# Ledger of designs, part 2: peptides against a protein of PDB entry 7BDX

Target 1, 212 residues: chain A of PDB entry 7BDX
Amino acid sequence: EMGAAACTLLWGVSSSEEVVKAILGGDKALKFFSITGQTMESFVKSLDGDVQELDSDESQFVFALAGIVTNVAAIACGREFLVNSSRVLLDTILQLLGDLKPGQCTKLKVLMLMSLYNVSINLKGLKYISESPGFIPLLWWLLSDPDAEVCLHVLRLVQSVVLEPEVFSKSASEFRSSLPLQRILAMSKSRNPRLQTAAQELLEDLRTLEHN

## One batch from the design tools (peptide; made by RFdiffusion4, then SolubleMPNN)

Design b1_p12_3_s4
Fold by OpenDDE base, seed 3:
Structure b1_p12_3_s4 (fold): chain B 212 residues (1-212), chain C 212 residues (1-212), chain A 12 residues (1-12)
Amino acid sequence: as target 1 above (212 residues)
Amino acid sequence: as target 1 above (212 residues)
Amino acid sequence: SEVQRIGDEILS
């Protein structure tokens, strides 16, 4: 209970760039982000396949952790810290996204995907996550989610890969061979306007790449 | 472990006035400070009489909580919040200071005393804590501590009472009848220059009040 | 690129 409250307050203030700089400028950041990954992993591993996200103190704590990571990754120095000093956390987030079934822990997935997207703004971060084992299959696994917001954030991450020629070229063969085109086309017809737009933009970007 | 890390980071950033304002401007502050008191109380009650402060995750967590309270109380809006909305926390701190034996949990005592001192900067806060049951006996109990820093912070809190005529007048009879003058005189001869100065200043203030 | 800053508002 107290941990969730503390993390929630820390999450709230971490929306400030100055607070992120203060967090990372201290000697405690390394330990915090090391334990963060372990805590998130323990939570996901404790879930029975039939157990959905409960609005429990534990889930709120993990949400706050994911929110903090996202807010840190939102800023250049935070991305640099994560990519240079907290790669294990990034690996953990990728693992957890793979461990969760479609429709399972939707809120956590969204937050983790948002953190990965923010990391992808840094070319070094994008390279790191995209070169991770099973990254392309993971994207398609996540894109099978029935939740429109999960799919939206997956599409945004996919777009980050597609828009970066240096990264896309390394996986272009696998990407083209496994692309769930029919799924993305279906998303371009979604009633969710954000999902619809993201899918349409990605389809346009993909068409441009096919002609180049 | 994760809770201690989160609280420590929150404590670090709470040194900023802007962060304190952000914490208190949200809807989560009430819950946080409500649980804070309970957590600190649980820690103190779990101590066996022979158990000193361990450099444990639990003690570090409680130190961080006490530090956060101190930093919040350091700012006008924080004092206002504590005195108006978190009186139970103030009552808990007073209780815990009474429950701890001389020489027990020195670091926690110092932090709690610092928080009470900061609260005492607000007249409403000073009135509230000084009108608490057993406040004067509590001051003398705490002043029996062998730790110079505990005694220093007690003397600072005593000085806050003495320097406020509206507050001092309400307890002047009890204060004069129970004042550990010999103890304060001994502190004025301390090798600790901070303690020495605080004791000397308090003795001067007391002499002034006796002549008035 | 879009930058996401997630505050407590997501949990509210």
Scores: peptide ipSAE 0.024, ipTM 0.820, DockQ to the pose 0.235
Fold by OpenDDE base, seed 4:
Structure b1_p12_3_s4 (fold): chain B 212 residues (1-212), chain C 212 residues (1-212), chain A 12 residues (1-12)
Amino acid sequence: as target 1 above (212 residues)
Amino acid sequence: as target 1 above (212 residues)
Amino acid sequence: SEVQRIGDEILS
């Protein structure tokens, strides 16, 4: 409980750029983010099937950790830190996103996907993530999730790849051959307006690439 | 370990007034400070004799918690919060300072004493602390500590009482009758320059009160 | 034109 409370407060204050700078400016940051990955991994490995107690102290702790990573990645220096100094954490997040079943740990998936999206704002980060083994299959695995928020954040991450020629060119063949076009088309008709818009934009981006 | 790491980061960033405001501005602060007191109490109760592993994760966690309280109390709004909304924590700190033996948990004692001193900057806080049962005996108990830093922070807290007529008047009789004058005089001859200065200043303040 | 990417909303 105390750990979860402290971590939740740390998450809240990490909404400030100055707090992110303060977190990263010390000698404690590396250790913290290393243990963060381990803790998130341990949590995901402890899950027996599709049931997760969202309100458990352990869940709240892990959500706060994922939230902190997201907030760090929202800041330019935070992205640089993650891409340079905490690649193991990024690898862990990618791994965990693959390990989770559709519908499992929705909130955690959303937070992890948001963190990866924020990392993708940095071209170096996007390159690193996109060159991860199984990255393209992972995107489609995640896009099969029944949750609209999960799918939304997957689409946004896919868009980051599509909009970056240097990254997209490396995976363009696999991307085109495995693209779940019918799934994305279905999302463009979603009742969820954010998901609908994201799917429409991605389809437009893909159409542009077919003509260029 | 993860809890200690998160708490340590929270301690570090709590050096900022803006971070303290952010911590206190949410609905999580009350719970956090309540659990903080409980955690500190559990730690002190777990100590078997005079031995404390200073580098243990548990010790580091509790040190960080005490550090956070100190940093919160360093800010005007933080003092107001503690005095209005977290009096149980203040009571716990006073209790724990009494439960510890001379030389036991020096670092924790210092942090707790620093927090109480910071609270004493607010007259309302000073009144609250000084009206705690056994406050005067507690000061002398703590002043018997062989550690110069513990004694320094006790002297500073004593000075806060002595310099506040409204508070000192309430305990003046007990204070004068139980004052460990020889101990304070010995401290005024300390090799530790900070302790020496603090003891000299307190002796001067006490002399002034004898003439007024 | 280069698309400017904006980070996700900061969570608390």
Scores: peptide ipSAE 0.026, ipTM 0.827, DockQ to the pose 0.053
Fold by OpenDDE base, seed 5:
Structure b1_p12_3_s4 (fold): chain B 212 residues (1-212), chain C 212 residues (1-212), chain A 12 residues (1-12)
Amino acid sequence: as target 1 above (212 residues)
Amino acid sequence: as target 1 above (212 residues)
Amino acid sequence: SEVQRIGDEILS
């Protein structure tokens, strides 16, 4: 309980760039983000045995941790910190996204995907995540999720790859061979306007890349 | 471990007034400070049975909590919050200071005394703490501590009482009857310059009050 | 690309 309360407060104040700078300027940041990854991993591993109630203190704690990571990644110095000093955390997030089944821990998936998207805003971050083994299969695995919010954040991450020629060129062959085009086309017809728009934009970007 | 890391980061950033305002502006502050008091109380109660190592995660966690309370009390809106909305926490701090033996949990005593001093900066805070049952005996109990830093912070709190006529007048008789004058005189001869100065200033203030 | 700040939205 106390840990969850502390993390929740820390998450709330981490929406400020100055607070993120203060977190990262201290000597405790490295340890904190290392333990964060381990804590998130332990939580996901525990789900195979006991259905943790979504409203549990443990769930709220891990949500707050994922929220903190996202807010850190929301600013330039935070992205630089994660990519330079907390790569293991990024690797853990990618691994956990692969370990979760479709429909499992939807809120956590969204938070982790938001953090990865924020990391992908700069070229160094995008390069790091996209060069992870199994990254393209992971995107398609995540796009099989029934949740529209999960799918939306996957599409946003795919768009970050597609819009960067230096990154896309390295994966273009694998991308084309494994692209779940029918799934994306179905999303472009979604009743969810955010998902619909994201899928349409991605399809336009992909068409532009095929004609070049 | 994760809780201690989160609290340590929150403590670090709580040195900013803007962060304190953000903490207090949320709907989670009341719950957080309520649990804080309970956590600190549980920690102190556990000391009678097992000598918790000072470097334990639990000790560090409670130190961080006490540090957060101190930083909140360092600003005007934080003092107002504590005195209006977290009186139980203040009562708990006073109780814990009474429950701890001389030389026991010195670092925690210092942090708790610093928080009480900060609360005493405004008249409403000072009135609230000084009107607590057993407040004067508590000050003398704490002044029996062998630690110079504990004694220094007790003297600072005593000075806050002595310098406020509206508060001092209510306790003047009890204060005069129980004053450990020989102890304060001994502190005025301390090799610790901070303690020496604080004791000298208090003795001067007390002499001035006797002549009026 | 638009930065996602989630601290405020998910705490609601």
Scores: peptide ipSAE 0.038, ipTM 0.825, DockQ to the pose 0.238; fails the geometry check
Fold by OpenDDE base, seed 1:
Structure b1_p12_3_s4 (fold): chain B 212 residues (1-212), chain C 212 residues (1-212), chain A 12 residues (1-12)
Amino acid sequence: as target 1 above (212 residues)
Amino acid sequence: as target 1 above (212 residues)
Amino acid sequence: SEVQRIGDEILS
């Protein structure tokens, strides 16, 4: 319980840029983010056995960790730190997103996708993520999720890839050949306005790229 | 391990007044400080059995918790919060300081004494602490410690009591009758310059009160 | 692209 409470407070204060800078300014940042990845991985691996109640202290702990990573990645210096010094954490997040089935651990998926999206604001971060083995199949795997928030954050991450010519050019062939166009078209007709807008914008971005 | 790492980061960032305000601005602050007291008590109770290595994750965790409390108490709004909303935590700290033997858990004693000293900057905090059952005997018990840093922080807390007429008047009889004058005089001759100065200043404060 | 800060989520 105490660990979850401490992580939750750390998550809350990590919404401040100055706090993120303070977290990164210490010699403990590397160790913290290393253990974070291990802890998140351990949690996801434990899900195959017991239906850990969504409201467990462990769940709160992992959600707080994912929230901290997202808030760190929201800051330019945080993105630089993650991409330069915590690549194992990014790889872990990508792996965990792949290991989770559609509909499984929805809240954690959303948080992890938000962290990756924030990392993708940095060109080096976007390159690193998009060059990860199985990244494009992972996007489509995640896009098969029934949850609108998961799909929304996948679409935003896809958009980040599509809008960066240097990154998109490297994977354009695989992207075009595997694009779940019917799925994205269905999302553009969603009753969820955020999902609908994200899908429409992505379709417009894709049309613009095909006409150029 | 992850809990200790998270608490350590939270401790580090809690040195900022804005972070303390952010910690207190959330609805989780009450729960956090409640669990903090329980966790610190659990740790101290566990010491009677196994010599927990001073460098254990649990020790680091508890030190970080004590550090957070100290940093919160360093801020005016933090003192108000502790005295109004977290009295159980203050009572726990006083109890734990009494339960520890001279020379036992020196680092934790120092941190807890620092937190109480910071609380004592607030008149309401000083009143609350000084009116705790056994407070004066506790000061003398702690002042018997062989550690110079423990003794230093005890002397500073004693000074806070002595310098506040409204508080000192209530306990002046008990204070004068039980004062370990020879111990304080010995400290005024210490080779430790901080301890020496604190003891000398306290002796001067006491002389001033006897002449008025 | 909007940077998302999620530190305001209150965990029950």
Scores: peptide ipSAE 0.026, ipTM 0.828, DockQ to the pose 0.227; fails the geometry check

## One batch from the design tools (peptide; made by RFdiffusion4, then SolubleMPNN)

Design b2_p18_1_s3
Fold by OpenDDE base, seed 1:
Structure b2_p18_1_s3 (fold): chain B 212 residues (1-212), chain C 212 residues (1-212), chain A 18 residues (1-18)
Amino acid sequence: as target 1 above (212 residues)
Amino acid sequence: as target 1 above (212 residues)
Amino acid sequence: SVEDEVLALLKKIKEALE
């Protein structure tokens, strides 16, 4: 309980760039983010058995951890830290996104996808994530989620890949061969305006690439 | 383990006035400080049995919690919050300081005493603490501690009482009748320069009051 | 432990702010 409360407060204050710099300027950041990945992994592995209540202290704790990672990744020095010194955490996030079933741990998925998107703002981060084994299949797996917010953040991450020619060229063949075009087209007709817009923008970006 | 890590990072960033304002501006502050008091109390109650290793995750966690309270109390808005909305936490700190034996949990005692001193900078906080049942006996109990750092922070808290006429007048008779003058005189001859100075200053302040 | 590291960081931040 106290751990979840402390982690929730840390998540809140980590929205500040100054706080992220303070966290990363300390000698404890490496260990913190190492344990963060392990804790998130342990939590996800525990879900295959007992229905952990969505509102459990453990769930809130892991949700706050994912929020902290997202806030760190939102800042330039935080992205640099994650890409240079916490690659195992990025690998863990990618793995967890693959291990979770559609509709499972929606809020956690959203935060993890937001963190990956934030990391993708850095070209080195985008290269690292996009070159991860099974990345393209993972995107399509996640895009099959029934949750509109999950799908929105997947589309944003896909767009980050499409908008970077150096990254897109490496995966262009696999991307073209496996693109769930009908799913994206369906999303462009969604009642969710954010999902609709993201799907439309991605379709426009893809059309621009096909004419080149 | 992860809770202690998160709490430690929160403690570190809580040294910032902006972070304290952010913590207190949220809707989670009241619950956090309520649970903080309970957690500290549970930890201290657990010490009468098993020798918790001083370097245990639990010890570090509670130490970080006490550090957060100290940092919150160091800021004007934090003092106002503690005095107005977290009096139970102040009562818990006073109780824990009374329950701990001389030499027991030295680092925790120091942080708790620092938090009380910081609260005492606010006249309302000083009034609340000094009017607490058994406060004067508690000061003398703590001043019997073999640890110089504990004694230093007790002397600083005593000085905060002595330097406030409105507060001192209420307890002047009890204070004069129970003052461990020989102990304070011994501290004024300490090899620890901070303890020596604090004891000398307190003796000078007391002499000034006796001539009035 | 991560908790120990977070506690140590919080301690250092406290010490730096003191």
Scores: peptide ipSAE 0.000, ipTM 0.607, DockQ to the pose 0.041; fails the geometry check
Fold by OpenDDE base, seed 4:
Structure b2_p18_1_s3 (fold): chain B 212 residues (1-212), chain C 212 residues (1-212), chain A 18 residues (1-18)
Amino acid sequence: as target 1 above (212 residues)
Amino acid sequence: as target 1 above (212 residues)
Amino acid sequence: SVEDEVLALLKKIKEALE
């Protein structure tokens, strides 16, 4: 409980750019983010057996950790730090997103996807995550999630890839061959307005690329 | 380890007034400080059996918690919060300072004493802690500590009481009857310059009060 | 593992709060 409370407070204050700079300016940042990945991984591995209550201290702790990573990735120096010094954490997030079943740990998936999206704002970050083994299949796996918020953040991440020609060109063949077009089209008709808009924008971006 | 790392980061960033305001502006502050007291108490109670390694994750976690309280108490709104809404935490700190033996958990004692000193900057805070049962005996118990840094922070807290006539007048009889004058005089001759100065200043303040 | 220690610590904290 105390760990969850402390981590939740750290998450809350990490919304400040100055706090992110303070976190990263310390000699403890590397260790913190290393252990973050391990803790998130241990949590996800623990799910296969017990219906862990969604509001457990453990889940709240892991959500706060994911939230901290998201807030760090929202800042330019935070993105630089993650991409240069915490690649193992990024790899762990990608792995965990693949290990979680559709509908499982929705809140955690959303936070992890938000962190990856924030990392994708940096071209170096986008290159790193998009060149990760199984990245494109992972996007489609996640897009099968019944949760609209998960799907929204997947579509946003896909859009980040599509909007960068240097990145898209490397995966264009795999992307075109495996694109779940019918799923994206269905999302463009969603009752969720955010999901609808994200799907429509992606379809427009894809159409622009096909004409070029 | 992750809890200790997160709490250590929170401690580091809590040196910022804006971070303290952000902590206190949230609806989670009350719960956090409530659990802080319980966690510190549980740690101290665990010491009676095992020579807990000073650099254990548990000790680092508790040190970070005490550091957070200290940083909160350094800010005016933080003092107001502690005195109005977290009195149980203050009572716990006073209790734990009494429960710890001389030379035991020196770092924790220093941090807790620093927090109480910071609270004592507020007249309402000083009134609250000084009117706590056994407060004066506690000061003398702590002044028996072999650690110069512990003694320094005790002397500073004693000075805070002495410098406030409204507070000092209420305990003046007990204070005068139990004052370990020889101990304070010995500290005024310490090789530790900070301890020496604090003891000298206190002796000067006491002399001023005897002449009034 | 460090992970087991963290989980053990979290468990101890939980047990202490219960």
Scores: peptide ipSAE 0.000, ipTM 0.608, DockQ to the pose 0.044
Fold by OpenDDE base, seed 2:
Structure b2_p18_1_s3 (fold): chain B 212 residues (1-212), chain C 212 residues (1-212), chain A 18 residues (1-18)
Amino acid sequence: as target 1 above (212 residues)
Amino acid sequence: as target 1 above (212 residues)
Amino acid sequence: SVEDEVLALLKKIKEALE
């Protein structure tokens, strides 16, 4: 409980750029993010056993950790730090997104996807995550999720790849061969207006790339 | 470990007034400080058993919590919040300072004493802690500590009481009857210049009050 | 109790590091 409360407060204040800079300017940032990845991994591994009450202190703690990573990645210096010094954490996030089943830990998936999207704002971050082994299959695995918010954040991440010619050119063949077009088309007809818009925009971006 | 790391980061950023305001402006502050007191109490109770390695993650966690309280109390709105909404925490700090033996948990004692001193900057805070049952005996118990830093912070807290006529008048009889004058005189001859100065200033303040 | 939960979490973290 106390750990979850402290992490929740740290998550809240990490929305400030000044706080992110203060976290990263200390000598403890590297250790903190290393342990963060390990803690998140331990939580996900524990899900194969007992029904972890999603509202548990443990769940809240891990959600707060994922939220902290997301807020750090929202800041330019935070993205730079993650891509340079915390690649293991990014690899862990990618792995955990693959380990989670459709509908499992929806909130955690969303937070992790938001962190990856924030990292993808920088070319260096986008290159790193998109060059990760199994990245494209992972996107489609995540896009199979029944949750509209998970799918929305996957589509946004896919769009970041599509809109970067240098990255897209490297994976264009694999991307085109495996693209779940029917799923994306179904999302473009969603009753969720955010999901609908994101799917429609991605389809338009893909059409533009096919004509070029 | 992760909890200690998160709390340590929260402690570091809580040195900012803006961060303290952000913590207190949320709906979670009350719960956080309630659990903080309970966690600190649990730690102190655990010391009667196994030799808690002072460098343990648990110790660091509790030190960070005490540091957060101290930083909150350094800010005017934080003092107001603690005295109005977190009196149980102040009572817990006073109790724990009494439960700890001389030389036990020196770092924690210093942090807790710093928090009480910060609270004492406001008349309302000073009144509250000085009116706590056993406050004067507690000061002398703490002043028996072999650690110069503990003694220094006790003397500073005593000085805050002595320099406030409205507070001192209520306890003047008990204060005069129990004052460990020989101990304070010994401290005025300390090789530690901060302790020496604090003891000398307190003796001068007491002399001034005896002549008035 | 809240105390037991905190202790259990700390224990799990310790065990995960070991």
Scores: peptide ipSAE 0.000, ipTM 0.624, DockQ to the pose 0.043
Fold by OpenDDE base, seed 5:
Structure b2_p18_1_s3 (fold): chain B 212 residues (1-212), chain C 212 residues (1-212), chain A 18 residues (1-18)
Amino acid sequence: as target 1 above (212 residues)
Amino acid sequence: as target 1 above (212 residues)
Amino acid sequence: SVEDEVLALLKKIKEALE
């Protein structure tokens, strides 16, 4: 309980750039983010198909951890730190996104996808995550999720790949061969305006790449 | 482990006034400080005479909690919040200081005494803690501690009482009747310069009160 | 000494409270 409360407060205050700098400027940052990955992994491994009540202290704690990572990744120095010093955490996030079933831990998936998207703002971060084993299959696996928010954040991450020629060129063959075009087209007709827009923009970006 | 790491980071960043404002501006502050008191109380009750290794995750977590309270109390809005909305926490801190044996959990005692001293910067805070049952006996109990840092912070808190006529007048009779003068005089000859100075200043303040 | 003065005063206070 107290851990969840403390972590929830830390999540809230980590929205401040100055707090992120203070976290990273300390000698405790490496240890914190290392344990973060381990804790998130332990949580996902414990799910064993039980719909963990969204209100469990453990769930709230892990949500707060994922939120902290997202907030850190929103800041330039935070992205640099994660990409240089916390690659294991990024690998863990990618793994956990693959380990979760469609519809399972939707809130956590969203937060983790947001963190990856934030990391992708840096070319170095985008290169790192896109070169991870199974990255393209993982994107399509996640795009099969019934949740519109999960799918939205997947589409945003896919767009980050598509918009970076140096990254896209490495994955272009695999990307084109496995692209779930019909799924993206279905999303472009979604009642969710954010999902609809993201799908439409991605389709336009893909169309532009076909003409080049 | 993760809870201790998160709380340790929160302690570190709570040294910022802006972070304290952010903590208190949220809807989670009341819950956090309520659970803080309960957690600290649970920890002290669990000690059962065992010298808990200073390196236990539990000890580090509770130290971080006490540190957060101290940092919050260092800020004007934090003091106002604690005195108005977290009186139970202040009562708990006073209780725990009484429950701890001489030489037991010295670091925690120091942090808790620092938090009380910070609260005493506000007249309202000083009034509240000084009117707590057994406050004067508690001060003398704590002054019997073999640790110089504990004694230093007790002397500082005693000085806050002595320097406030409205507060001192209420306790003057009990204070004068039970004052461990010989102990304070011994501290005025300490090799610790901070303790020596604090004891000398308190003796001078007491001398001034006798001439009025 | 300051010590003697404080002790003398505490003694006076104690006597005044008796």
Scores: peptide ipSAE 0.005, ipTM 0.640, DockQ to the pose 0.012; fails the geometry check

